Peptides against a protein of PDB entry 2MBZ. Designs and how they scored, part 36

Target 1, 143 residues: chain A of PDB entry 2MBZ
Amino acid sequence: GINLTPEEKFEVFGDFDPDQYEEEVRERWGNTDAYRQSKEKTASYTKEDWQRIQDEADELTRRFVALMDAGEPADSEGAMDAAEDHRQGIARNHYDCGYEMHTCLGEMYVSDERFTRNIDAAKPGLAAYMRDAILANAVRHTP

## One batch from the design tools (peptide; aimed at target 1 N118)

Design b2_p26_5 (made by RFdiffusion4)
Pose (drawn by RFdiffusion4):
Structure b2_p26_5 (pose): chain A 143 residues (1-143), chain P 26 residues (1-26)
Amino acid sequence: as target 1 above (143 residues)
Amino acid sequence: SAEEEALAARRAAAALAFAAAFAPAT
């Protein structure tokens, strides 16, 4: 998958070691189909592809988190759009985490506080803010 | 510090990327 050095993972993922939990991830659910399509795509991903996503993800926080500061609701245009923006980003980066799929991630993320702590490192409650943004975004699209 | 904040933000982004790559949906 990532097949990176500790140094690269640092320069890329920062102080986050996902490889250690590589096989540990499937222990949680390990039952998804999209993961199959993703592994095929992440089979050759390099540090650049991985870093490209990080710099991209960082940008997600300022805007999302900035929306929180202004005190605007997550189902807001800017917030939901930010959610739609997240979808295409994580989808085109692995296979195509559809809307319904993108939502599975939203709540399954609140369950394991490991993710939240690593994700909220930017700010507490961001996971909840995004889920609703993604959930609402999926609704205005859902037939 | 600014460096510590940048590393924390990177860690947050890394968690998202990792979750998307290795914990997708059905």

Design b2_p26_5_s1 (made by RFdiffusion4, then SolubleMPNN; from b2_p26_5, 13 letters changed)
Fold by OpenDDE base, seed 4:
Structure b2_p26_5_s1 (fold): chain B 143 residues (1-143), chain A 26 residues (1-26)
Amino acid sequence: as target 1 above (143 residues)
Amino acid sequence: TEEEEERRRRRSAAALAFLSAYLPGP
Protein backbone atom coordinates (compact mmCIF):
# COMPACT_ATOMS: atom_id res chain seq x y z
CA GLY B 1 0.00 0.00 0.00
CA ILE B 2 0.94 3.62 0.49
CA ASN B 3 4.30 3.76 2.22
CA LEU B 4 3.36 6.23 4.93
CA THR B 5 2.91 5.91 8.65
CA PRO B 6 -0.63 6.05 9.98
CA GLU B 7 0.07 9.55 11.23
CA GLU B 8 1.40 10.68 7.87
CA LYS B 9 -1.59 9.17 6.13
CA PHE B 10 -3.89 11.11 8.38
CA GLU B 11 -1.93 14.30 7.81
CA VAL B 12 -2.25 13.89 4.05
CA PHE B 13 -5.62 12.26 3.52
CA GLY B 14 -7.45 13.24 6.69
CA ASP B 15 -10.74 11.49 7.30
CA PHE B 16 -10.42 9.26 4.27
CA ASP B 17 -8.68 5.99 5.07
CA PRO B 18 -7.34 4.42 1.89
CA ASP B 19 -6.27 1.28 3.73
CA GLN B 20 -9.86 0.19 4.13
CA TYR B 21 -9.97 -0.49 0.40
CA GLU B 22 -6.57 -2.11 -0.05
CA GLU B 23 -7.74 -5.70 0.02
CA GLU B 24 -10.71 -5.06 -2.24
CA VAL B 25 -8.61 -3.12 -4.72
CA ARG B 26 -6.01 -5.85 -4.86
CA GLU B 27 -8.63 -8.53 -5.29
CA ARG B 28 -10.60 -6.74 -7.98
CA TRP B 29 -7.93 -4.88 -9.92
CA GLY B 30 -4.63 -6.40 -8.84
CA ASN B 31 -4.12 -8.07 -12.20
CA THR B 32 -4.72 -4.96 -14.30
CA ASP B 33 -1.98 -3.03 -16.05
CA ALA B 34 -3.21 0.22 -14.55
CA TYR B 35 -2.87 -1.16 -11.04
CA ARG B 36 0.63 -2.41 -11.72
CA GLN B 37 1.68 0.89 -13.28
CA SER B 38 0.36 2.83 -10.34
CA LYS B 39 1.99 0.51 -7.84
CA GLU B 40 5.33 0.75 -9.60
CA LYS B 41 5.17 4.52 -10.05
CA THR B 42 4.07 5.28 -6.51
CA ALA B 43 6.47 2.83 -4.88
CA SER B 44 9.02 5.61 -4.45
CA TYR B 45 6.57 8.34 -3.53
CA THR B 46 7.32 10.26 -0.37
CA LYS B 47 4.95 12.05 1.93
CA GLU B 48 5.65 15.17 -0.09
CA ASP B 49 4.65 13.39 -3.27
CA TRP B 50 1.38 12.23 -1.77
CA GLN B 51 0.76 15.69 -0.39
CA ARG B 52 1.25 17.10 -3.88
CA ILE B 53 -1.24 14.59 -5.25
CA GLN B 54 -3.69 15.49 -2.51
CA ASP B 55 -3.21 19.18 -3.25
CA GLU B 56 -3.85 18.62 -6.93
CA ALA B 57 -7.01 16.69 -6.13
CA ASP B 58 -8.08 19.42 -3.73
CA GLU B 59 -7.58 22.06 -6.39
CA LEU B 60 -9.58 20.01 -8.84
CA THR B 61 -12.37 19.60 -6.31
CA ARG B 62 -12.42 23.33 -5.67
CA ARG B 63 -12.49 23.99 -9.38
CA PHE B 64 -15.44 21.71 -10.05
CA VAL B 65 -17.35 23.02 -7.05
CA ALA B 66 -16.78 26.57 -8.26
CA LEU B 67 -18.08 25.66 -11.69
CA MET B 68 -21.18 24.12 -10.15
CA ASP B 69 -21.73 27.14 -7.93
CA ALA B 70 -21.42 29.39 -10.96
CA GLY B 71 -24.06 27.38 -12.78
CA GLU B 72 -21.73 26.23 -15.53
CA PRO B 73 -22.98 23.06 -17.20
CA ALA B 74 -20.87 19.93 -16.97
CA ASP B 75 -20.28 20.08 -20.72
CA SER B 76 -19.01 23.65 -20.62
CA GLU B 77 -15.50 24.46 -21.75
CA GLY B 78 -14.52 25.11 -18.17
CA ALA B 79 -15.82 21.80 -16.91
CA MET B 80 -14.34 19.84 -19.79
CA ASP B 81 -10.98 21.52 -19.26
CA ALA B 82 -11.09 20.56 -15.61
CA ALA B 83 -11.86 17.00 -16.62
CA GLU B 84 -8.93 17.02 -19.02
CA ASP B 85 -6.63 18.24 -16.28
CA HIS B 86 -7.93 15.42 -14.11
CA ARG B 87 -7.14 12.86 -16.79
CA GLN B 88 -3.67 14.27 -17.30
CA GLY B 89 -3.05 14.22 -13.58
CA ILE B 90 -3.89 10.54 -13.41
CA ALA B 91 -1.59 9.88 -16.34
CA ARG B 92 1.24 11.82 -14.73
CA ASN B 93 0.92 10.39 -11.25
CA HIS B 94 -0.44 6.88 -11.64
CA TYR B 95 -0.99 5.17 -14.98
CA ASP B 96 -1.72 5.71 -18.64
CA CYS B 97 -5.22 7.10 -18.65
CA GLY B 98 -6.93 7.40 -21.99
CA TYR B 99 -10.33 8.89 -22.53
CA GLU B 100 -12.03 5.52 -22.39
CA MET B 101 -10.53 4.65 -19.05
CA HIS B 102 -11.31 8.11 -17.76
CA THR B 103 -14.93 7.64 -18.73
CA CYS B 104 -14.97 4.33 -16.89
CA LEU B 105 -13.66 6.04 -13.78
CA GLY B 106 -16.35 8.67 -14.06
CA GLU B 107 -19.03 6.02 -14.30
CA MET B 108 -17.58 4.28 -11.27
CA TYR B 109 -17.86 7.52 -9.31
CA VAL B 110 -21.63 7.40 -9.65
CA SER B 111 -22.26 3.65 -9.74
CA ASP B 112 -20.72 2.80 -6.37
CA GLU B 113 -22.51 4.48 -3.51
CA ARG B 114 -19.39 4.42 -1.37
CA PHE B 115 -17.51 6.45 -3.94
CA THR B 116 -20.39 8.80 -4.56
CA ARG B 117 -20.77 9.45 -0.86
CA ASN B 118 -17.13 10.31 -0.41
CA ILE B 119 -16.87 12.47 -3.52
CA ASP B 120 -20.09 14.30 -2.77
CA ALA B 121 -18.79 15.25 0.65
CA ALA B 122 -17.51 18.44 -0.95
CA LYS B 123 -20.81 19.17 -2.67
CA PRO B 124 -23.90 17.09 -3.41
CA GLY B 125 -23.92 16.03 -7.03
CA LEU B 126 -20.20 16.52 -7.54
CA ALA B 127 -19.64 12.92 -8.61
CA ALA B 128 -22.35 13.15 -11.24
CA TYR B 129 -21.08 16.51 -12.40
CA MET B 130 -17.57 15.15 -12.78
CA ARG B 131 -18.85 12.08 -14.60
CA ASP B 132 -20.68 14.26 -17.07
CA ALA B 133 -17.70 16.54 -17.55
CA ILE B 134 -15.41 13.57 -18.06
CA LEU B 135 -17.74 12.14 -20.66
CA ALA B 136 -18.09 15.46 -22.44
CA ASN B 137 -14.34 15.90 -22.52
CA ALA B 138 -13.91 12.42 -23.93
CA VAL B 139 -16.50 13.07 -26.61
CA ARG B 140 -14.92 16.30 -27.78
CA HIS B 141 -11.61 14.49 -28.18
CA THR B 142 -13.10 11.62 -30.14
CA PRO B 143 -12.90 12.18 -33.92
CA THR A 1 -18.32 26.38 9.21
CA GLU A 2 -15.25 26.99 7.12
CA GLU A 3 -13.44 24.23 8.97
CA GLU A 4 -16.21 21.77 8.23
CA GLU A 5 -16.21 22.73 4.59
CA GLU A 6 -12.46 22.29 4.45
CA ARG A 7 -12.75 18.88 6.07
CA ARG A 8 -15.41 17.75 3.63
CA ARG A 9 -13.49 19.02 0.62
CA ARG A 10 -10.36 17.32 1.89
CA ARG A 11 -12.26 14.07 2.22
CA SER A 12 -13.58 14.38 -1.31
CA ALA A 13 -10.16 15.20 -2.67
CA ALA A 14 -8.58 12.28 -0.85
CA ALA A 15 -11.21 9.95 -2.22
CA LEU A 16 -10.62 11.18 -5.75
CA ALA A 17 -6.87 10.91 -5.40
CA PHE A 18 -6.91 7.40 -4.01
CA LEU A 19 -9.72 5.96 -6.08
CA SER A 20 -8.20 7.29 -9.27
CA ALA A 21 -4.85 5.85 -8.26
CA TYR A 22 -5.87 2.33 -7.37
CA LEU A 23 -9.25 1.74 -8.97
CA PRO A 24 -8.63 1.74 -12.72
CA GLY A 25 -12.19 0.70 -13.38
CA PRO A 26 -14.16 -2.49 -13.96
Scores: peptide ipSAE 0.516, ipTM 0.885, DockQ to the pose 0.631
OpenDDE base, seeds 1, 2, 3, 5: peptide ipSAE 0.454, 0.483, 0.455, 0.470; ipTM 0.871, 0.879, 0.870, 0.867

Design b2_p26_5_s2 (made by RFdiffusion4, then SolubleMPNN; from b2_p26_5, 9 letters changed)
Fold by OpenDDE base, seed 3:
Structure b2_p26_5_s2 (fold): chain B 143 residues (1-143), chain A 26 residues (1-26)
Amino acid sequence: as target 1 above (143 residues)
Amino acid sequence: SEEEERRRLRRSAAALAFAAAFLPGP
């Protein structure tokens, strides 16, 4: 699990408990390289590290919401750049995340209701917008 | 309220961050 005390977990994640998904994640992906990479990297993370990760995700969410509010299409340069930053954030913090993997994650955001509900809490339609931006970004970087 | 909105945003951001835990199938 996450190497934080219960108090630290509460301070960082609030009403979202990542530990509630630990068993499912292990069952579904425990034998993958991505899982092993993430477990290895995060084992050394401090409260400050996790807080930085949450701050990055918060900033990205606000950025996508602002793009949507401005009427920018999901395949705009701004939206695709935000998607690229999202991909790089995953690669930096958790595991190697290529464009194909990123596209799969985007599809999960709209196909798994748990993700859709959590993401769209910030703004209705955000999950779909992110999926479309992720796909567009992958396409523009495909040779 | 603004406080409730901040809580919703934080939950959304946390979900995005831990999408890394929900990899696509092997």
Scores: peptide ipSAE 0.207, ipTM 0.777, DockQ to the pose 0.549
OpenDDE base, seeds 1, 2, 4, 5: peptide ipSAE 0.147, 0.146, 0.196, 0.147; ipTM 0.751, 0.746, 0.771, 0.750

Design b2_p26_5_s3 (made by RFdiffusion4, then SolubleMPNN; from b2_p26_5, 10 letters changed)
Fold by OpenDDE base, seed 4:
Structure b2_p26_5_s3 (fold): chain B 143 residues (1-143), chain A 26 residues (1-26)
Amino acid sequence: as target 1 above (143 residues)
Amino acid sequence: SAEEERRRRRRSAAALAFASAYLPGP
């Protein structure tokens, strides 16, 4: 799991406890390369590293919400660029994340109601907007 | 309120951060 004290976890993630899903994640994807990469990479992460990851996610959330509020379509350059930055961030922090993997993540945002509810806490429809932006970004990078 | 908005955004951000670690299905 995440090598932080309960206090540190609260400081970084608030009421959200990612470790509560550890068994489910291991059961479903514990034998994948992505899982192994993520576990290996994050094993050395400090509180500051996790805070950075949370900050990046927060920035991304703000960015997408701002795009939605501005009326930018999910397939706009702005939205697709945000999606690309998201993909690259996953690659830096967790595992090699190609466009196919990214689109699968985006689909999960809307197909798993747990994620939809939590993501849409920032703004209704955010999960769907991100999914569409992720897909559009993948398409524009596919020859 | 601004505080409520910050809490909701933080919740969303945490979910996004976790989703990356959760991984999509194979």
Scores: peptide ipSAE 0.577, ipTM 0.909, DockQ to the pose 0.578
OpenDDE base, seeds 1, 2, 3, 5: peptide ipSAE 0.174, 0.455, 0.173, 0.165; ipTM 0.772, 0.877, 0.768, 0.760

Design b2_p26_5_s4 (made by RFdiffusion4, then SolubleMPNN; from b2_p26_5, 7 letters changed)
Fold by OpenDDE base, seed 5:
Structure b2_p26_5_s4 (fold): chain B 143 residues (1-143), chain A 26 residues (1-26)
Amino acid sequence: as target 1 above (143 residues)
Amino acid sequence: SAEEEARRRRRAAAALAFAAAYLPGP
């Protein structure tokens, strides 16, 4: 799991404890390459690393919300660029994330109520918007 | 409030981090 004290976890993640899902994730995806890569990469992460990841996620959320508020379509260049940055962030921090994988994640955001609820806490419909942007970004990068 | 909004955004960010860190997308 995340090698942080309970206090550090609270400082970084607040009320959300990612480790509460560790068992479920292991049971569902423990034999996947993504899981393996994530475990390998994150094993050495410090509190500062996790905070950086959270800061990146915060910024991405703000970008998507701003795009939605501006009325930008999910297939706009801005939205697709935000989706691309999201994909690249996953790739840097956790596991190789191709466009197909990214699309699958996007679908999860709208199909898993836990994700939908948490994402939409920032703005109603954000999960769907992200899914659509992810899909559009994948399409534009598919020859 | 701004604080409530910040908390909501934090939850969303945490959800994104959770997906990135643990879930390959079923």
Scores: peptide ipSAE 0.114, ipTM 0.693, DockQ to the pose 0.597
OpenDDE base, seeds 1, 2, 3, 4: peptide ipSAE 0.072, 0.106, 0.084, 0.111; ipTM 0.673, 0.688, 0.675, 0.687; seeds 2, 4 fail the geometry check

Design b2_p26_6 (made by RFdiffusion4)
Pose (drawn by RFdiffusion4):
Structure b2_p26_6 (pose): chain A 143 residues (1-143), chain P 26 residues (1-26)
Amino acid sequence: as target 1 above (143 residues)
Amino acid sequence: TTSFVSEKTARNAAGAMAAITAFVAP
């Protein structure tokens, strides 16, 4: 998958070692179909592809988190769009985490505080803010 | 075995997001 060195993972993922939990991830659910399509795509991903996503993800925080500061609701245009923005980002980066699938991530993320602590490292409750943004975004699209 | 980011920063969070989405694909 990532097949990176500890140094690269640092320069890329920062102080986050996903490889250690590589096989540990499937332990949680390891039953998804989209992971299959993703592994095929992440089969050759390099540090650049991985770093490209990080710099991209960092941009997601400022805007999302900045929306929280202004005190605007997550189902807001800017927030939901930020959610739609997140979808295409993570989808085109692995296979195509559809809307319904993108939502599965939203809540199954609140369950494991390991994710949240690593994700909220930017700010607490961001996971909840995004889920609703993604959930609402999926609704305005859902027939 | 559990580990966390040593520093709470947007960079480390983004790095975690970048990896988590790859290893978690519903």

Design b2_p26_6_s1 (made by RFdiffusion4, then SolubleMPNN; from b2_p26_6, 13 letters changed)
Fold by OpenDDE base, seed 1:
Structure b2_p26_6_s1 (fold): chain B 143 residues (1-143), chain A 26 residues (1-26)
Amino acid sequence: as target 1 above (143 residues)
Amino acid sequence: MVTYVKNATRRNAAGALAALSGYVAP
């Protein structure tokens, strides 16, 4: 879980509480390396750390939306670079995230309605665009 | 080689942790 007071959590995440998924995450992935890595890494995170993570996410959202608005395809350099930054952000903040792992995340964004709804709140079709960019980025980095 | 696979998260669902438990995806 996120080690913040309810007030701090609200300040950082607003009405969205990531901890609402704690039980589901533990049930589905509690025995994975990713789960253990994330728990270990985030255990020491402060409010400022979580805020930075959210700021990074917001910036990435803006980048993807701008790319979509500009009509850039998901396999453009810009879109793939944004996807790469997304992958690296996960790696820095949570757990080792290789390209296959990242493509799995991308697929989840379009297959789990909760993710789709949350992501597409910024722009309809963003989840699908991200998925496609993630895949394209993985392909260009795969020998 | 990384390819598009439907239901890829079922194959490697571990990656979902970040998005579900603290990382608010854009």
Scores: peptide ipSAE 0.041, ipTM 0.701, DockQ to the pose 0.066
OpenDDE base, seeds 2, 3, 4, 5: peptide ipSAE 0.038, 0.036, 0.037, 0.041; ipTM 0.691, 0.683, 0.691, 0.697; seed 4 fails the geometry check

Design b2_p26_6_s3 (made by RFdiffusion4, then SolubleMPNN; from b2_p26_6, 11 letters changed)
Fold by OpenDDE base, seed 3:
Structure b2_p26_6_s3 (fold): chain B 143 residues (1-143), chain A 26 residues (1-26)
Amino acid sequence: as target 1 above (143 residues)
Amino acid sequence: MVTYVKEATRRNAAGALAALTMYVAP
């Protein structure tokens, strides 16, 4: 799990404990390279590292919401750039994330109700918008 | 709004931790 004390976990994640998903993640993907990479990287993360990750995710969420509010299409340069930053954030913090992997994650955001509800808490339809932006970004980077 | 965004971010990060693995193998 996350290598933080209970107090540090509460400071970063509040009442929501991400470790509640550890068993499911291990069962579904425990034998993948992505899982191993993530476990290796995050093992050394401090409270400050996790807080940075939260701040980055929050900023990205605000960017997508602003794009939606402005009526920018999901295949606009702004939306695709936000999707690219999302992909790069995953790559830096967790595991190697190519464009195909990223599109799979985008599909999960709309196909798994748990993800959809969590994402759309910021703005209804955000999960679908992100999925579409992720796909568009992948397309523009595919030769 | 800000509170809900922060809560969503935390859940998304947790979900990303859960999604640290290949959803679908190519």
Scores: peptide ipSAE 0.036, ipTM 0.685, DockQ to the pose 0.161
OpenDDE base, seeds 1, 2, 4, 5: peptide ipSAE 0.035, 0.037, 0.038, 0.037; ipTM 0.678, 0.690, 0.701, 0.693; seeds 2, 4, 5 fail the geometry check

Design b2_p26_6_s4 (made by RFdiffusion4, then SolubleMPNN; from b2_p26_6, 10 letters changed)
Fold by OpenDDE base, seed 4:
Structure b2_p26_6_s4 (fold): chain B 143 residues (1-143), chain A 26 residues (1-26)
Amino acid sequence: as target 1 above (143 residues)
Amino acid sequence: MVTYVKEKTRRNAAGALAALTLYVAP
């Protein structure tokens, strides 16, 4: 699980406890490289590391919302660049995230109600917008 | 009327979930 005290967890994640999904994640993906990489990377993370990750995620969310509010298509350069930054953030902080993996994550954002609800808390339709931007970004980077 | 969660109070749970979960096709 997340190597933080309960107080630190609350400060970083608020009422959301990512460890509530630990068993499910292990059961479903415990034998994958992504799982192993994530566990290895995050094992050394401090509160400051997790806070940085959350800040990056929040900034990206604001960026996508701004794009949507501006009426920018999900396949615009701005949206695709945001998707690329999202992919790179996952790769840097959690596990190797190629374009195929990223596309799969995008699909999960719209197919798993838990993800959709959490993402769309910022703006209705954000999960779908992100999925589309992720796909567009993957396409432009795949010869 | 749709209102956005205030930035000051909003925490992006999706980021944490994305770190722990992934979609792997069977």
Scores: peptide ipSAE 0.039, ipTM 0.666, DockQ to the pose 0.167
OpenDDE base, seeds 1, 2, 3, 5: peptide ipSAE 0.037, 0.036, 0.034, 0.037; ipTM 0.663, 0.660, 0.668, 0.659; seeds 1, 2 fail the geometry check

Design b2_p26_7_s1 (made by RFdiffusion4, then SolubleMPNN; its pose is not in this set)
Fold by OpenDDE base, seed 2:
Structure b2_p26_7_s1 (fold): chain B 143 residues (1-143), chain A 26 residues (1-26)
Amino acid sequence: as target 1 above (143 residues)
Amino acid sequence: DEEERRRRRAAGALAFASAYLSGKPL
């Protein structure tokens, strides 16, 4: 799990505790390369590292919400660029994330109600919008 | 700030997906 004190976890994640899913994640994906890479990378992360990751996620959320509010299609250049930045952020912080992997994540956002609920807390339909943008970005990078 | 709380919840979900559940089979 994340090696932070309860107070540090609260400061970074608020009421959301990613460690509540540790057992499920280990059972479902513990033998994957992505899981292994993530555990190795994050093992050395400080509170400040996790805060940076949260800040990046907040920024991405704001970008997608702004795009939606502006009426930009999920397959617009702006939305696809935001999706690309999301993919690259995952690659930097957690594990190698190709377009296929990213597409799978997008599908999870809309198929797992836990993700949908948490994502759409920022704006209804955000999870679906992200999924569509992720798919569009993958398509444009797969000639 | 309710908006900030909403963003934090969403960011947490994104971080969770990226860090943990992203091992979803390809």
Scores: peptide ipSAE 0.105, ipTM 0.714, DockQ to the pose 0.621; fails the geometry check
OpenDDE base, seeds 1, 3, 4, 5: peptide ipSAE 0.100, 0.095, 0.087, 0.104; ipTM 0.709, 0.695, 0.702, 0.710; seeds 1, 3, 4, 5 fail the geometry check

Design b2_p26_7_s2 (made by RFdiffusion4, then SolubleMPNN; its pose is not in this set)
Fold by OpenDDE base, seed 5:
Structure b2_p26_7_s2 (fold): chain B 143 residues (1-143), chain A 26 residues (1-26)
Amino acid sequence: as target 1 above (143 residues)
Amino acid sequence: MEEERRRRRAAGALAFASAYLIGRPL
């Protein structure tokens, strides 16, 4: 799991405990390259690294919410750029994330109610908006 | 305070859910 004390985990993640999903993730994806890469990369992460990842996620969430509030379509340059930054963030921090993988993640955000509820806590419909932006970004980068 | 906690939960879910629950076709 994440190599932080309970106090450090609380400081970084608050009431969200990523380790609650570790068993399910291992069962479903433990034999995939993405899982292996993520375990390898995150094994050396400090509290500061995890905090940075959370801060990046918070910023991205704010960007998407602001785009939605402004009425920007999910296939706008702004929304697609935010989706691209999301993809690149996953690639830097966790595992190689191509456009196909990213699209699959976007679909999971709307198909798994756990993800939908967690994402939409920031704004109702955010998960669907992100999925659409992810798809649009994938399309524009796939000649 | 509560809104910031909700945002952190959503962002944490976004980052970590994306990282841990890989939405690949089964």
Scores: peptide ipSAE 0.126, ipTM 0.740, DockQ to the pose 0.567
OpenDDE base, seeds 1, 2, 3, 4: peptide ipSAE 0.125, 0.120, 0.107, 0.119; ipTM 0.738, 0.738, 0.722, 0.734

Design b2_p26_7_s3 (made by RFdiffusion4, then SolubleMPNN; its pose is not in this set)
Fold by OpenDDE base, seed 1:
Structure b2_p26_7_s3 (fold): chain B 143 residues (1-143), chain A 26 residues (1-26)
Amino acid sequence: as target 1 above (143 residues)
Amino acid sequence: AEEERRRRRAAGALAFAAANLIGKPL
């Protein structure tokens, strides 16, 4: 799990505990390169590293919500740029994330109710909007 | 304040769930 004290975890994540998914992730993906990369990268993360990751995620969420509120299509440059930043953030912090992988993640956001519920807590329909932006971004970067 | 807290929770879930749970085997 995340190498933080319970107090530090609460300070960074509040009521959300990402370690609640550890067993499921291990069972489903424990033999993948992505899992190995994530474990390797995050093993050295400090509280400050995790806080930075959370801050980046918060900013990205605000960007998507603002785009939706403005009525920008999910295939707009703004939405696709936000999707690209999301992909790059995953690649930087967790594991190699190509456009195919990113598309698969987007599909999970709308197919797994746990993801949908958590994401849509910021704004109803956000998960679907993100999925569509991710797809559009993948298409524009595919020759 | 409550809206901001909801956004933060969602963002946290996005970051960590997306990083740890992969949608499809590739």
Scores: peptide ipSAE 0.160, ipTM 0.753, DockQ to the pose 0.551
OpenDDE base, seeds 2, 3, 4, 5: peptide ipSAE 0.136, 0.152, 0.146, 0.134; ipTM 0.729, 0.751, 0.743, 0.734; seeds 4, 5 fail the geometry check

Design b2_p26_7_s4 (made by RFdiffusion4, then SolubleMPNN; its pose is not in this set)
Fold by OpenDDE base, seed 2:
Structure b2_p26_7_s4 (fold): chain B 143 residues (1-143), chain A 26 residues (1-26)
Amino acid sequence: as target 1 above (143 residues)
Amino acid sequence: MERERALRRAAGALAFASAYLSGKPL
């Protein structure tokens, strides 16, 4: 799992316990290249690395929320750019994340109630908005 | 503080999603 003390994990992730899902993730994805890549990349991550990842995610969340609040369509340049940054962040931090995989992630955000609940905690409908932005971004990059 | 907590949870979910597909929790 994540090489942090329980205290460090709490400081970084708060009430979210990534270890809670380790078994499920391993069971469902343990034989994928993405899983391997993630394990390899994150094996050396420090608390600071994980904190940076959380900060990046927070920033993107705020960005999406701001777009929603402003009434910007999910297929706006702003929303699609945010989705692209999200995709790139995943690629840098975890595993190669192409547009197809990103789209699959977006679908998971709305189809898995656990993700939906966690994401929408920031703003109701955020998961759906992100999914739509992710899809739009994928479409514009896959003509 | 509630907003921050919500953002943290959302960030965790996003990280989890990326990690979920990658086979890690985050």
Scores: peptide ipSAE 0.075, ipTM 0.699, DockQ to the pose 0.436
OpenDDE base, seeds 1, 3, 4, 5: peptide ipSAE 0.059, 0.064, 0.079, 0.085; ipTM 0.693, 0.694, 0.712, 0.718; seeds 1, 3, 4, 5 fail the geometry check

Design b2_p26_8_s2 (made by RFdiffusion4, then SolubleMPNN; its pose is not in this set)
Fold by OpenDDE base, seed 5:
Structure b2_p26_8_s2 (fold): chain B 143 residues (1-143), chain A 26 residues (1-26)
Amino acid sequence: as target 1 above (143 residues)
Amino acid sequence: EEEREREERRRRRRAAGALAFASRLF
């Protein structure tokens, strides 16, 4: 799990406890390269590292919401660039995230009601918008 | 009222950011 004190976890994640998903993640993905890579990378993470990751996630959420509010299509350059930054953030911090993997994650956002509910807490339809942007970004980067 | 709205926006942003993080765990 995340090697932070309960107080540090609260400071970084607030009411959201990422450890609540640890068992499910292990059950679903424990035998994958992604899980192994993430476990290896995050083992050395400090509170500051987790805070940076959270800040990046917050910024990306704001960026997608702003695009939606502006009426930008999910296949716009702005939306696709945000999706690319999301993919790269996963790659830097957790595991190798190719466009296929990213597309699978995007599909999970709309197929798992827990993800949909939680993502759409920022803005209704955000999960679907992100999925569509992720797919569009994958398509434009596939020869 | 404005303070409550700001707090709600912060809560939503925090939750959304946490979800982006959670997506990296799966």
Scores: peptide ipSAE 0.135, ipTM 0.673, DockQ to the pose 0.453
OpenDDE base, seeds 1, 2, 3, 4: peptide ipSAE 0.132, 0.099, 0.108, 0.141; ipTM 0.703, 0.649, 0.648, 0.725; seeds 1, 4 fail the geometry check

## One batch from the design tools (peptide; aimed at target 1 W29 C104 Y109)

Design b2_p27_1 (made by RFdiffusion4)
Pose (drawn by RFdiffusion4):
Structure b2_p27_1 (pose): chain A 143 residues (1-143), chain P 27 residues (1-27)
Amino acid sequence: as target 1 above (143 residues)
Amino acid sequence: SRRAAGALAFAAAYVHAPVEFGRELLA
């Protein structure tokens, strides 16, 4: 998958060691189909591909988090769009985490506080803010 | 933060649930 050095993972993922939990991840659910399509795609991903996503993800926080500061609702245009923006980002980066699938991530993320702590490292409650943004975004698209 | 971004990228690549769960949420 990532097949990176501790140094690269640092320069790329920062102080986050996902490889340690590589096989641990499937322990949680390990039952998804999309993971299958993703592994095929992440099979050769390099530090650049991985860093490209980080710099991209960082940008997600400022805008999302900035929306929170202004006190605007998550189902807002800017917020939901930010959610649609997240979807295409994580989808094209692994296989195509569809809308319905993108939502599975939104709530299954609140369950494990490991993810939240690592994700909220930017700000508390961001996970909830994104889920609703993604959920609402999926609704305005859902037939 | 870089850690947050790493968690997001890792979760997107490797953490998934069956799509039926999403359909339930949207229903």

Design b2_p27_1_s1 (made by RFdiffusion4, then SolubleMPNN; from b2_p27_1, 7 letters changed)
Fold by OpenDDE base, seed 4:
Structure b2_p27_1_s1 (fold): chain B 143 residues (1-143), chain A 27 residues (1-27)
Amino acid sequence: as target 1 above (143 residues)
Amino acid sequence: TKRSAGALAFASAFVHAPVEVGRRLLA
């Protein structure tokens, strides 16, 4: 799992423990390149690294929420740019994340109720908005 | 309300759908 002390985990993730899903993730995706890359890359992460990742995720969430509040369509340049930053963040921090992989993640956000609930806690419909923005961004970058 | 800490990071870090889903969406 994540190489942090219980105290550090709490400081970064609060009540959310990503390690509670370790078995499920291994069973479903343990044979994928993404899983291997993520495990290898994050094995050396410090508390500061995880905090940075969390901060980036929070900033992205606020950015999407602001776009929604402003009434910007999910296929607007602003929304697509946010989706692109999301994709690049995944690629930088976890595993190679092309546009195809990114659309898979977006679909998961709306198809797995656990993710939908967690994401929409920030704003109802956020998961769907992100999915649509991710798809739009992928389309504009696919010849 | 506010999203649980680490939720989006978890989605990005550990879980992804089959690649085929993306292919169908972009095709």
Scores: peptide ipSAE 0.099, ipTM 0.720, DockQ to the pose 0.598
OpenDDE base, seeds 1, 2, 3, 5: peptide ipSAE 0.072, 0.080, 0.094, 0.096; ipTM 0.712, 0.729, 0.716, 0.724

Design b2_p27_1_s2 (made by RFdiffusion4, then SolubleMPNN; from b2_p27_1, 9 letters changed)
Fold by OpenDDE base, seed 5:
Structure b2_p27_1_s2 (fold): chain B 143 residues (1-143), chain A 27 residues (1-27)
Amino acid sequence: as target 1 above (143 residues)
Amino acid sequence: TKTAAGALAFAGAFFHGPVERGRALLA
């Protein structure tokens, strides 16, 4: 799991407890390549690594929110570029994330209320916007 | 007291469905 003390976890994640999902994730996806890759990568992560990941996520959230506030369509270059950065971030930090996998994740953001609620905490409709941007980005990169 | 962060990171990091779903969306 996340090799941080309870205090470090609080410092990085605040009131969000990532360990609450550990069992479910293992039971549902423990036999997937993505899970194995993620466990292997994150096993060596320090508090600073996790903080960086959180910062990247926050920055991306702000970026998407700004696009929405500006009225930019989800299939705009700005939104698609943000989606691409999201995809690459997943690839760097967790597991190989092709466009098909990314669109799958996007769909989950709107189909699993837990993700929808967490994402939309930043702005209502953000999950749907991200899903659409992810899909658009995948389409433009699919011959 | 720190506000919860990293929801997006965990959304993409730990939970994923079948690739077939993504493929269907691209079709």
Scores: peptide ipSAE 0.068, ipTM 0.734, DockQ to the pose 0.535
OpenDDE base, seeds 1, 2, 3, 4: peptide ipSAE 0.064, 0.063, 0.055, 0.066; ipTM 0.734, 0.725, 0.727, 0.732; seed 4 fails the geometry check

